# Peptides against a protein of PDB entry 3T7K: the designs that were tried, part 39

Target 1, 248 residues: chain A of PDB entry 3T7K
Amino acid sequence: KAEKILARFNELPNYDLKAVCTGCFHDGFNEVDIEILNQLGIKIFDNIKETDKLNCIFAPKILRTEKFLKSLSFEPLKFALKPEFIIDLLKQIHSKKDKLSQININLFDYEINGINESIISKTKLPTKVFERANIRCINLVNDIPGGVDTIGSVLKAHGIEKINVLRSKKCTFEDIIPNDVSKQENGGIFKYVLIVTKASQVKKFTKLINDRDKNETILIVEWNWCVESIFHLNVDFTSKKNVLYQKK

## One batch from the design tools (peptide; made by RFdiffusion4, then SolubleMPNN)

Design b1_p12_1_s1 (from b1_p12_1, 4 letters changed)
Fold by OpenDDE base, seed 5:
Structure b1_p12_1_s1 (fold): chain B 248 residues (1-248), chain A 12 residues (1-12)
Amino acid sequence: as target 1 above (248 residues)
Amino acid sequence: MEEEEKLEELMS
């Protein structure tokens, strides 16, 4: 069926997209449209797997979904596109009125607002954003909205190797893991990095650490600190935004 | 899908 529909075109583009969708196409695609998209070099996956070498995200705008945040860890992310790309493409292909010899859809016209070339270019870097920031091991409170699994998965996609989940009400100093990174000559390394949700947790963890390891460096942040770092593909240690406690 | 929606609600 797809072949018959596409036979009217003299030349078919190859978009070379391996994509996931977020905030759009909840009902998926029918079999014919999937076949059409496949013939145009557009493959849509249900979930993110490293083995699939994903290079594209479809979303109506910048979102804080797992898929969107992880898409910024693609190697590289080639395109962040609005769903209208697919909609207009399929509309043109199914149109009986247009004696179009060629598909006339440019994917560059469908870029998501706020994902610029500067962001895209950073996805070509050999390191991940938190790796570049010398954050390898973090502590995450168990009551974080979104769940520790989802949040942890996003953080791992962006270069954090170890996620230690803290039971906020029961944890002791011994439950807090250090950020085990070798001192690079020119980079500030925080020995303890924590993501928390409440001011009471800041007070608790700062006390626990300072009482047992008084001279060590501490960074306590909100989840939004991580999100902003991901959206910029850069950690700005000069910013106090979303930083709850910092000891250098 | 439920976890993705929860992450978006954190923007609000």
Scores: peptide ipSAE 0.032, ipTM 0.718, DockQ to the pose 0.535
Fold by OpenDDE base, seed 4:
Structure b1_p12_1_s1 (fold): chain B 248 residues (1-248), chain A 12 residues (1-12)
Amino acid sequence: as target 1 above (248 residues)
Amino acid sequence: MEEEEKLEELMS
């Protein structure tokens, strides 16, 4: 059926998209539309797997979903597109109008607002955002909204190798892991990096660390610090936004 | 509410 529908076109584009969707197409696509999209070089996946070499995200806007955040870790993210791309594409294809020589849909017209070439270009870097920031090992409180698995998965996608989950009420200093990175000349390295949710946790962890490992560098941030870093594909250590405690 | 939307809210 898809072949018959597409036969009306003299030339078919190959968009070469391997995509996931977030905040759109919740009901998926019918079999015919999937076949149509496949013929146009558009493959939509349900979940993110590294082996699929995903290069595209469909979303109505910048979102804080797992899929969206992880899409910024694609190698590279080639396109971040509004769902209207697919909608308009399928609409044109299903149109009963006369023989169209070409599909007149340019994917560049459907860029998600706020995901510009500067962001896209950073996904071509050989390193991940937290790797560049010398953050390899982090401590994550167990009561984080979204859950440690989801948050951890996003962080790992962006170059954090080890996530230590802290039971905030029961943890001791010995439960806190250091950020084991070699000192680079020009990068602020924090020995202890923690993502917390409450002011009480800041007080607890700062006390535990300062009492047992004096004069060490500490970075305690909110999840939003990570999100902002991901959205910019850059860690700004000069910003105090979403930083709860910093000791250099 | 879809799972992804719930995640959006929880992660915000």
Scores: peptide ipSAE 0.034, ipTM 0.719, DockQ to the pose 0.813; fails the geometry check
Fold by OpenDDE base, seed 1:
Formats: structure tokens, sequence, C-alpha cells
Structure b1_p12_1_s1 (fold): chain B 248 residues (1-248), chain A 12 residues (1-12)
């Protein structure tokens, strides 16, 4: 059925998209439309798997969803597109009136606002954002909104290797893991990195660490610090935004 | 609610 629909076009584009969707297409696509998209080199996946070599995200705007945040870790992310690309494409293909010999839809007209070429270009870097920031091991409180699994998965996609989940009410100093990164000559590596949700946790963890390891560097941030770092594909250690405690 | 939706609600 898809072949018959597409037969009216003399040339078919190959968009070469391997995509996930977030904040759009909740009902999915019918079988015919999936076949059409596949013939145009557009493959939509339900979940992110490294083996699929995903290169595209569909979303109406910048979102804080797991899929959106992880899409910025694609190698590379080629396109971040609005769902209207698919909508307009399918509309044009199903249109009987247009004796169009060609599909006239340009991917670049459907870019998500705020995902510019500077961000896209950073996805071509050989390292991940937190890797570049020398953040390998973090401590994450167990009461974080979104859950430790989802948050942890996003952080791992962006180069954090080890996530230690802290039971905030019961944890001791011995439960806190160091960021096991070799000291660079120029300094700036934090021995303890923590993501917390409450001011009481800041007080607790700063006390625990300072009482037992008084001279060590500490970074305590909100989840938003990570999100901003991901959206920019850069960690700005000069910014105090979303930093709850810092000891250099 | 999908875990994804929970993360988006944190913006609000």
Amino acid sequence: as target 1 above (248 residues)
Amino acid sequence: MEEEEKLEELMS
C-alpha cells in the first residue's frame, strides 16, 4: 500500500533519520505511514538503544524528558526536529491534488527552537559533557523527583560512570563515594559531587564530609545544574546557578 | 505517568 502511494513521486528523498519521539505522537503511526516513513529513510524507535545508532529526536520544543536529554548524547545528534516535519511530510504524500513529482520538505525548516548548530556540533565531540568536566562518580539522593533510575540513566548517557544512591536520612560519611578522577595539575576537580533536592541534605552532607575529610573539594548541585549542563553540552563551573554548595 | 512526564513536570 505504501509503494502505491509513493509511486506518484519520481524521486524519493532519503532523510536517513533514526529517531525517537518525546512530547509528540503518543498514539504512534498507522502501519501504512510507518511503511511510508521507512521508504523515506525515517525510522522511529520506541526506546533509546545504543545499537540503533539514533541520530534524531522529534519534540515540539526543548523538553526535560529522559529521551530529550539523552538525545543530546547521540553520536552525533544530526537533527532535533518538530513533529510538524512528519505531519507535513505525510500530508504531502497523501495529498491527491498535488501532481508533485517531488517531495518538497526541508528538514532545516523544522528545527526545534533553541537547539542550534553550536549544540549539534558538540555532539560530534569524542567525549561526553560530564566526562569533559571530570565528573565520573556522583552521589544522588534517593528522593530525587523522576527517580534515581531515570536520572541515573540520563547522567550515564552523558559520561557519568558511577552513580551512588544515598539514602538521605540514613546515610553516613562512609556511604558517600569520591569522584575518582586523577588530579589534574591545574586543579578544579571536585572530590565529592552530590545531587540533592533539599537544603537539609546540603547541611547534612557538608557536615559529614567536612567532619571526616576537612580539606577536600565538594560540589553540591540541584538536578537543574545537570540539565543546564546537558542543554549546553558544557559545564560552566563559573556559574553559581543551581549550585547549592561549593568548596574549592 | 511515564517517568519522562515526571521529569518535564519538574520545570513547572
Scores: peptide ipSAE 0.032, ipTM 0.718, DockQ to the pose 0.513
Fold by OpenDDE base, seed 3:
Structure b1_p12_1_s1 (fold): chain B 248 residues (1-248), chain A 12 residues (1-12)
Amino acid sequence: as target 1 above (248 residues)
Amino acid sequence: MEEEEKLEELMS
């Protein structure tokens, strides 16, 4: 059925997209449309797997979903596109009126606002954003919205190797893990990195660390600090935004 | 789905 629909075109583009969707296409696609998209080199996956070599995200805008945040860790992310790309493409293909010899849809016309070439270019770097920032091991409070598994999965996708979950009400200093990074001369390496949700946790952890391991470097941030770092694919240590406590 | 929605709720 898809072949018959596409037979009216003399030449078919190959978009070479391996994509996931977030905030759109909740009902999926019918079998015919999936086949059409496949013939145009567009494959849509339900979930992110490294083996699939995903290079594209479909979303209406920048989102804080797991899929969107992880898409910025693709190697590389080639395209971040609005769902209207697929909608317009399928509309053009199903249209009987236009004896269109060619499909005239440009991917660049459907870019998600705020995902520019600068961001895309950073996904070609050999390192992940938190790896570049010398953040290897972090402490994460167990009461974080979204859950430690989802948050942890996103952080790991962006280069954090070890996530230590802290039971905020019961934890002691011995439960806090250091960020084990070799002293590189250039840049602020924080011995203790923590993601917290409440001011009371900041007070607790700063006291625990300062009482037991004096003069060490500490970074305590909100989840939004991580999100902003991911969206920019850069950690700005000069910014105080979403930083709750910093000791250099 | 539920966890992704929870992450978006943090933007509101």
Scores: peptide ipSAE 0.032, ipTM 0.712, DockQ to the pose 0.494

Design b1_p12_1_s2 (from b1_p12_1, 6 letters changed)
Fold by OpenDDE base, seed 1:
Structure b1_p12_1_s2 (fold): chain B 248 residues (1-248), chain A 12 residues (1-12)
Amino acid sequence: as target 1 above (248 residues)
Amino acid sequence: MEKEELLEKLME
């Protein structure tokens, strides 16, 4: 059926999209439309797997979903597109009235607001955002909204190698792991990096660390610090935004 | 509710 529908076009574009969707297409696509999209080089996946070499995300806007955040770790992310691309494409293809010999839809007209070429270009870098920031090992409190698995998965996608989950009420100094990175001559490496949710946790962890490991560098941030770093594909250590405690 | 929607609400 898809072939018959597409036969009216003299040439078919190959968009070469391997995509996931977030915040759109909750009902999925019918079989015919999936076949149509596949013939146009658009493959939509349910989940993110490295083996699929995903290069695209569909979303109505910048979202804080796992899929959206992870899409910025694609190698590279080629396109971040609004769902209207698919909607308009399928509409044009199913239209009987338009004697269109060609599909006239440009991907660039459907870019998600706020995901510009500068961001896209950074996804071509050989390193991940937290790797570039010398953040390898972090401590994550167990009461983080979204859950430690989801948050941890996002962080790992962006270059964090080890996530230590802290039981905030019961943890001791011995439960806190150092950020095991080689000392750079120019400084800027935090020995302890923690993501917390409450002010009480800041007080607790700062005390534990300062009492047992004096004069060490500490970075305590909110999840939003990570999100902003991901959205910009850059860690700005000069910003105090979403930083709860910093000791250099 | 889709898992992503739930996560979005929790993460935003």
Scores: peptide ipSAE 0.029, ipTM 0.662, DockQ to the pose 0.738
Fold by OpenDDE base, seed 3:
Structure b1_p12_1_s2 (fold): chain B 248 residues (1-248), chain A 12 residues (1-12)
Amino acid sequence: as target 1 above (248 residues)
Amino acid sequence: MEKEELLEKLME
């Protein structure tokens, strides 16, 4: 069926997209449309796997979903597109109008607002955002919204190697892990990095660390600090936004 | 509600 539909075109584009979707296409695609998309070099996957070498995300806007956040870790992310790209493409293909010589859909017209070339270019860097920021090991409170597994998975995709889950009510100083990064001369390396959800946790952890390991560097942030860092593919240590406690 | 929508709300 797909071949018959596409036979009306003299030339077919090859978009070379390996994509996931978030915030759109919840019902998926029918078999014919999947085949059409495949013939146009568009393959849509249900889940993110490194082996698939994904290069594209479909979403209506910037989202805080696991898929969207992880898409910014693709190597590289080539395209971040609105779902209207697929909708308009399929609409044109299914149109009964006369022999269109070519499909006239330009993917550049469907870029997600806020994901510009500056962001895309950073996905070509050999390092991940938190790796560049000298954050290798973090402490994560167990009561974080979204769950430690999902949040941890996103953080790992962006270069955090070790995630220590803290039982916020029962943890002691000995449960807190240091960020084991070799002192590079020019970077603000924090010995202790923590993601917390409550002010009471800030008070608790600052006390525990300061009482037991005096004069060490501490960074305590909200999840939003991580999200903003991911969206910009850059950690801005000069910003106090979403930073709950900082000791340099 | 898809799990992703729920996650988005929780992460906001």
Scores: peptide ipSAE 0.028, ipTM 0.656, DockQ to the pose 0.774
Fold by OpenDDE base, seed 4:
Structure b1_p12_1_s2 (fold): chain B 248 residues (1-248), chain A 12 residues (1-12)
Amino acid sequence: as target 1 above (248 residues)
Amino acid sequence: MEKEELLEKLME
């Protein structure tokens, strides 16, 4: 069926998209449309796997979803597109107007607002955002909204190698892992990096660390600190936004 | 930049 539908076009574009969707196309695509998209070089995956070499995200806007956040870790993210790209494409293809010899849809017209070339260009960097920030090992409280698995997965996608889950009520100093990174000359390295949800956790962890490991550097942040860092593909250590405690 | 938080909603 797809071949018959596409036969009316003299030339078909190859978009070369390996994509995931978030905040759109919840019902998926019918078999014919999937075949059509495949013939146009558009493959949509249900989940993110590194082996699939994903290069595209479809979303109506910037979203704080696992898929969206992880898409910014693609190597590279080539396109961040609004779902209207697919909608308009399929509409044009299914149109009975005989006079359409070519598909006339430009990917660049469907860019997600706020995902600019500067952001896309950073996905071509050989390092991930947290790797560049010298954050290798983090401590994550177990009561984080979204769950430690989801949050941890996002963080790992962005270069955090080790995620230590802290049971906030029962944890001791010995449960807190150091961020084991070599001192680079110009980068602020924090020995202890923690993502917390409550002020009480800040007090607890600050006390535990300061009592046992005096004069060490500590960074305690909210999840939003990570999100902002991901959205910008840059960690701004000068910003106090979403930083709950910092000791240099 | 307007951002929609869906991670929390997915767990509810």
Scores: peptide ipSAE 0.028, ipTM 0.642, DockQ to the pose 0.180
Fold by OpenDDE base, seed 5:
Structure b1_p12_1_s2 (fold): chain B 248 residues (1-248), chain A 12 residues (1-12)
Amino acid sequence: as target 1 above (248 residues)
Amino acid sequence: MEKEELLEKLME
C-alpha cells in the first residue's frame, strides 16, 4: 500500500530522522503510515536507546518529560520538531486532489519554539552538560517527584555517572557520596552535590557534611536547577536560581 | 525559553 501511494511522486526526500515522540501521537501510527515514513527516512522509536543513534524529537513544545530532556543529550540532536511536520507530510502524501510531483515539506518550518540553533549546536560537543560542569557523582533524595529512576536516567543521559539515592529520613553522613572529580585548574569542583526537595533536607545535609567535613565544598540544588541546565546545555554556577545551598 | 515552559511538570 505505501509503495502505491508513494509511486505518484517523482522524487522522495530522505529526511534521515531517527526520532522519539513526547506529548504527541499517543495513539501511534497505522502500519501504512509507518511504512510511508520509513520510506522517507523517518523512523520513530517508542523508547530511547543509545544504540539507535536517535537524532530527532517530536513534541508540540518544550516539555519536562524524560524523552524531551534526554533528547537534548542526543549526539547530536539534529532536529526538534513539532508533530505538525508528520501531520502535514502524511496529509500531503494521502491527498488525492493535489497533483503533486514532489513532497514539499521543509523540516526547518516545524522547529519547536525555544530550541534554537545555539542549543542544537551544543549537542555536537564531545562532552555532556554535567560532565563539562565537573559533576560526576550526585546524591538524590528518594522522595523526589517523578521518581529516582526517571530523574536518575535523565541525569545519567547528561553525563552524571553515579547517582546515590539517599533515604532522607534515615541517612547519615556515611551515606553521602563525594563527587569524585580530579581538581582541574580552571573550575570550581564541588565535593558534595545533592538534589533535594525540602528545606529540612538542606538543613540536615549541610549539618551532616559540615560536622564531619567542615572545609569541603557543597552544592545543594532542586530539580529545576538540573532542568534549566539541561535546557541550556550549560551549567551556570554564577546563578543562584534553584540553588538551595552553596559553599565554595 | 519561556518561563511557563520551564515550570511544566515532569510528565513521565
Scores: peptide ipSAE 0.026, ipTM 0.606, DockQ to the pose 0.202

Design b1_p12_1_s3 (from b1_p12_1, 4 letters changed)
Fold by OpenDDE base, seed 5:
Structure b1_p12_1_s3 (fold): chain B 248 residues (1-248), chain A 12 residues (1-12)
Amino acid sequence: as target 1 above (248 residues)
Amino acid sequence: MEEEEEFEKLAE
């Protein structure tokens, strides 16, 4: 059926998209439309897997979803597109009135607002955002909204190698892991990096660390610090935004 | 389909 529909076109584009969707297409696509998209070099996946070499995200806008945040870790993210790309494409293909010999849809017309070329270019870097920031090992409180698994998965996608989950109420100093990064000459390395949800946790962990390891560097942030770092694909250590405690 | 939760901004 898809072949018959596409036969009216003299030339078919190959968009070479391996995509996931977030905040759109909740009902999925019918079998014919999936086949049409496949013939145009557009493959949509339900989940993010590294083996699929995903290069595209469909979303109506910048979203704070797992899929959107992880899409910024694609190697590279080639396109961040509005769902209207697919909608308009399928509409044109199914149109009986359009005597179009060619599909005339440009990917660049459907870019998600706020995902610019600067962001896209950073996804071509050989390192991940937290790797560049010398954050390898973090401590994450167990009561974090969204769950430690989801948040941990996003953080790992962006270069955090080890996530230590802290039981906030029962945690001792011995439960806190150091950020095991070799001292590079020019970069501020924090020995202890923690993501917390409450001011009480800041007080607790700051005390535990300072009492046992008085001269060490500490970074305590909220989840939004990570999100902003991901959205910019850069960690700005000069900003105090979403930083709850910092000891350089 | 797991409802994609958008991580809410923690209210300041």
Scores: peptide ipSAE 0.057, ipTM 0.711, DockQ to the pose 0.356
Fold by OpenDDE base, seed 4:
Structure b1_p12_1_s3 (fold): chain B 248 residues (1-248), chain A 12 residues (1-12)
Amino acid sequence: as target 1 above (248 residues)
Amino acid sequence: MEEEEEFEKLAE
């Protein structure tokens, strides 16, 4: 059926998109449309797998979803597109107007607001955002909204190698892992990096660390610190935004 | 399809 629909076009574009969707297309696509998209070099996946070499995300805007956050870790993210790209594409294809010899849709017209070339270019870097920031090992409180698995998965996608989950009520100093990174000459390295959800945790962890490991560097942040870092594909250590405690 | 959770900004 898709072949018959597409037969009216003399030339078909190959978009070469391997995409996931977030905040759109909840009902998926019908079989015909999937086939059409496939013939146009557009493959939509339900989940993110590294093996799929995903290069695109569809979303109406910048979202704080697992898929969106992880899409910024694609190698590279080639396109971040509004769902209207697919909608308009399918609309043109299904149009019975005989006069359409070509599909006239430019991907660049459908870019998600706020995902600019500067962001896209950073996805081509050989390192991930937290790797560049010298954050390899983090401590994550177990009561984080969204769950430690989801949050951890996002963080790992962005270069954090080890996530230590802290049971906030029962943890001791010995449960806190150091961020084991080699000192780079020009980069602030924090020995202890923690993501917490509440002020009481800040007090607890700062006390535990300062009492047992004096004069060490500590960074305690909110999840939003990570999100902002991901959205910019850059960690700004000069910003106090979403930083709950910092000791240099 | 599990509804994708959007992470809310935690109140300061």
Scores: peptide ipSAE 0.061, ipTM 0.714, DockQ to the pose 0.351
Fold by OpenDDE base, seed 3:
Parts: structure tokens; C-alpha cells; sequence
Structure b1_p12_1_s3 (fold): chain B 248 residues (1-248), chain A 12 residues (1-12)
């Protein structure tokens, strides 16, 4: 069926997209449309797997979803596109109008607002955003919205190697892991990095650390600090936004 | 279909 529909075109583009969708196409695609997209070099996957070498995200805008956040870790992310790309493409293909010689849809016209070439270029870097920031090991409170598994998965995709889950009510100083990174001469390395949800946790962890390890560097942030770092593919240590406690 | 949870800004 797809071949018959596409036969009206003299030339077919190859978009070479391996994509996931977030905030769009919840109902998926019918079999014919999937085959059409496949013939145009567009493969849509349900989930993110490293083996699939994904290079594209479809979303209506910048979203704070697991898929969107992880898409910024693709190597590289080639395209971040609005769903209208697929909609307009399929609409043109299903049009009963006379023999169109070519499909005239440019994917560059469908870029997600706020995902610019600067962001795309950073996905070509050999390192991940938190790796560049010298954040290897973090402490994560167990009561984080979205769950430790989802949050942890996003953080790992962006270069955090070890995630220690803290039981906020029962944890002691001994449960807090250090960020074990080699001291680079010129970079602010924090010995303790924590993601927390409540002001009470800030008070608790600052006390525990300062009482037992008085002169060490501490960074306590909200999840939003991580999200903003991911959206920019850069950690700005000069910003106080979403930083709850910092000791240099 | 697992509703994709968008991580909202934690209320300040």
C-alpha cells in the first residue's frame, strides 16, 4: 500500500531520522504511515535504546520529559523537530493532487523553538554535560518526584556514573558518597553533590557534612538545576538558580 | 500508554 502511494513521486527524500516522540503522537501511527515514513528514511522508536543510534526527537516544544531530556544526550542529536513535520509530510503524500515530482518539505522549517545550533553542536562533543562539570557521583534523595529510577536514568545518560540514593529520613553521614573526581587544577570540584527536594533536607545534609567533614566543598541543588544544565548542555557554576546550598 | 510525566518546577 505504501509503495503504491509513493509511486506518484519521481524522487523520494531520505531524511535519515531515527527518532523518538514526546508530547505528541500518543496514538502512534497506522501501518501504512509507518511504512511510508520508513521509505523516507524516518524510523520512529517507542523507547530510547543506545543500540538504535537515535538522532532525532519529535516534540511540540521543549519538554521536561525523560525522553526529551535524554534526547539531548544523543551522539549527536541531529534534529529536534516539531510533530508538524510528520503531519505535513503525510498530508502531502496522501494528497490526491497530480503527480508531484518531489516532496518539498524541509525539516529545517520545523525546528523546536529553543533548540538551536549551539545546543546541537554541543551534542557532538566527546563528553557529557555532567562529565564536563566534574560531577561523577551524586547523592539523590529517595522522595524525588518522578522517582529515583527515571531521574537516575536521565542523569546517567548525561554522564553521571554513580547515583547514591539517600533515604532522607534515616540517612547518616556515612550514607553520603563523595564525588570521586581527580582534582583538576582550575575547576571547582565539589566533594559532595546532592539533589534534594526540601529545605529540611538541605539543613540535614549540610549539618551532617559540616559536622563530620568541615572543610569540604558541597553542592546541594534542586532537580531543576540538572534540567537547566541539560537544556543548555552546560553547567553554569556562577548561577545561583536552583542552587540550595553551595560551599566552595 | 504510560503518561509521560513532565517534571514540573518544584514550587519555590
Amino acid sequence: as target 1 above (248 residues)
Amino acid sequence: MEEEEEFEKLAE
Scores: peptide ipSAE 0.061, ipTM 0.711, DockQ to the pose 0.361
Fold by OpenDDE base, seed 1:
Structure b1_p12_1_s3 (fold): chain B 248 residues (1-248), chain A 12 residues (1-12)
Amino acid sequence: as target 1 above (248 residues)
Amino acid sequence: MEEEEEFEKLAE
């Protein structure tokens, strides 16, 4: 059926999109439309898997979803597109009135606001954002909204190798792991990196660390610090935004 | 379909 629908076009584009959707297309696509999209080189996946070599995200805007955050770790993310791309594409294809010999839809007209070429270009870098920031091992409190698995998965996608989950009420100093990175001569590496949710946790962890491992560097941040770093594909250590405690 | 959770901005 898709072939018959597409037969009216003399030339079909190959968009070469391997995409996931977030915040859109909750009902999915019918079989015919999926087939149409596939013939146009658009494959939509339900979940993110590294083996699928995903290069595209569909979303109405920048979202704080697992899929959106992980899409910025694609190698590379080629396109971040509004769902209207698919909507308009399918509308044009199903249109009987238009004697259109060609599909006239440009991907660049459907870019998500705020995901510019500067961000896209950073996804071509050989390193991940937290890797570049010398954050390899982090401590994550167990009561983080969204859950440690989801948050951890996002962080790992962006170059964090080890996530230590802290039971906030019961943890001791011995439960806190150091960020095991080679000391660069020029400083800027934090020995202890923690993501916390409450001010009480800041007080607790700062005390535990300072009492047992004096004069070490500590970075305690909110989840939003990570999100902002991901959205920019850059860690700004000069910013105090979402930083709860810092000891250099 | 697992409801896709958007992480809330902690109210500044």
Scores: peptide ipSAE 0.059, ipTM 0.710, DockQ to the pose 0.332

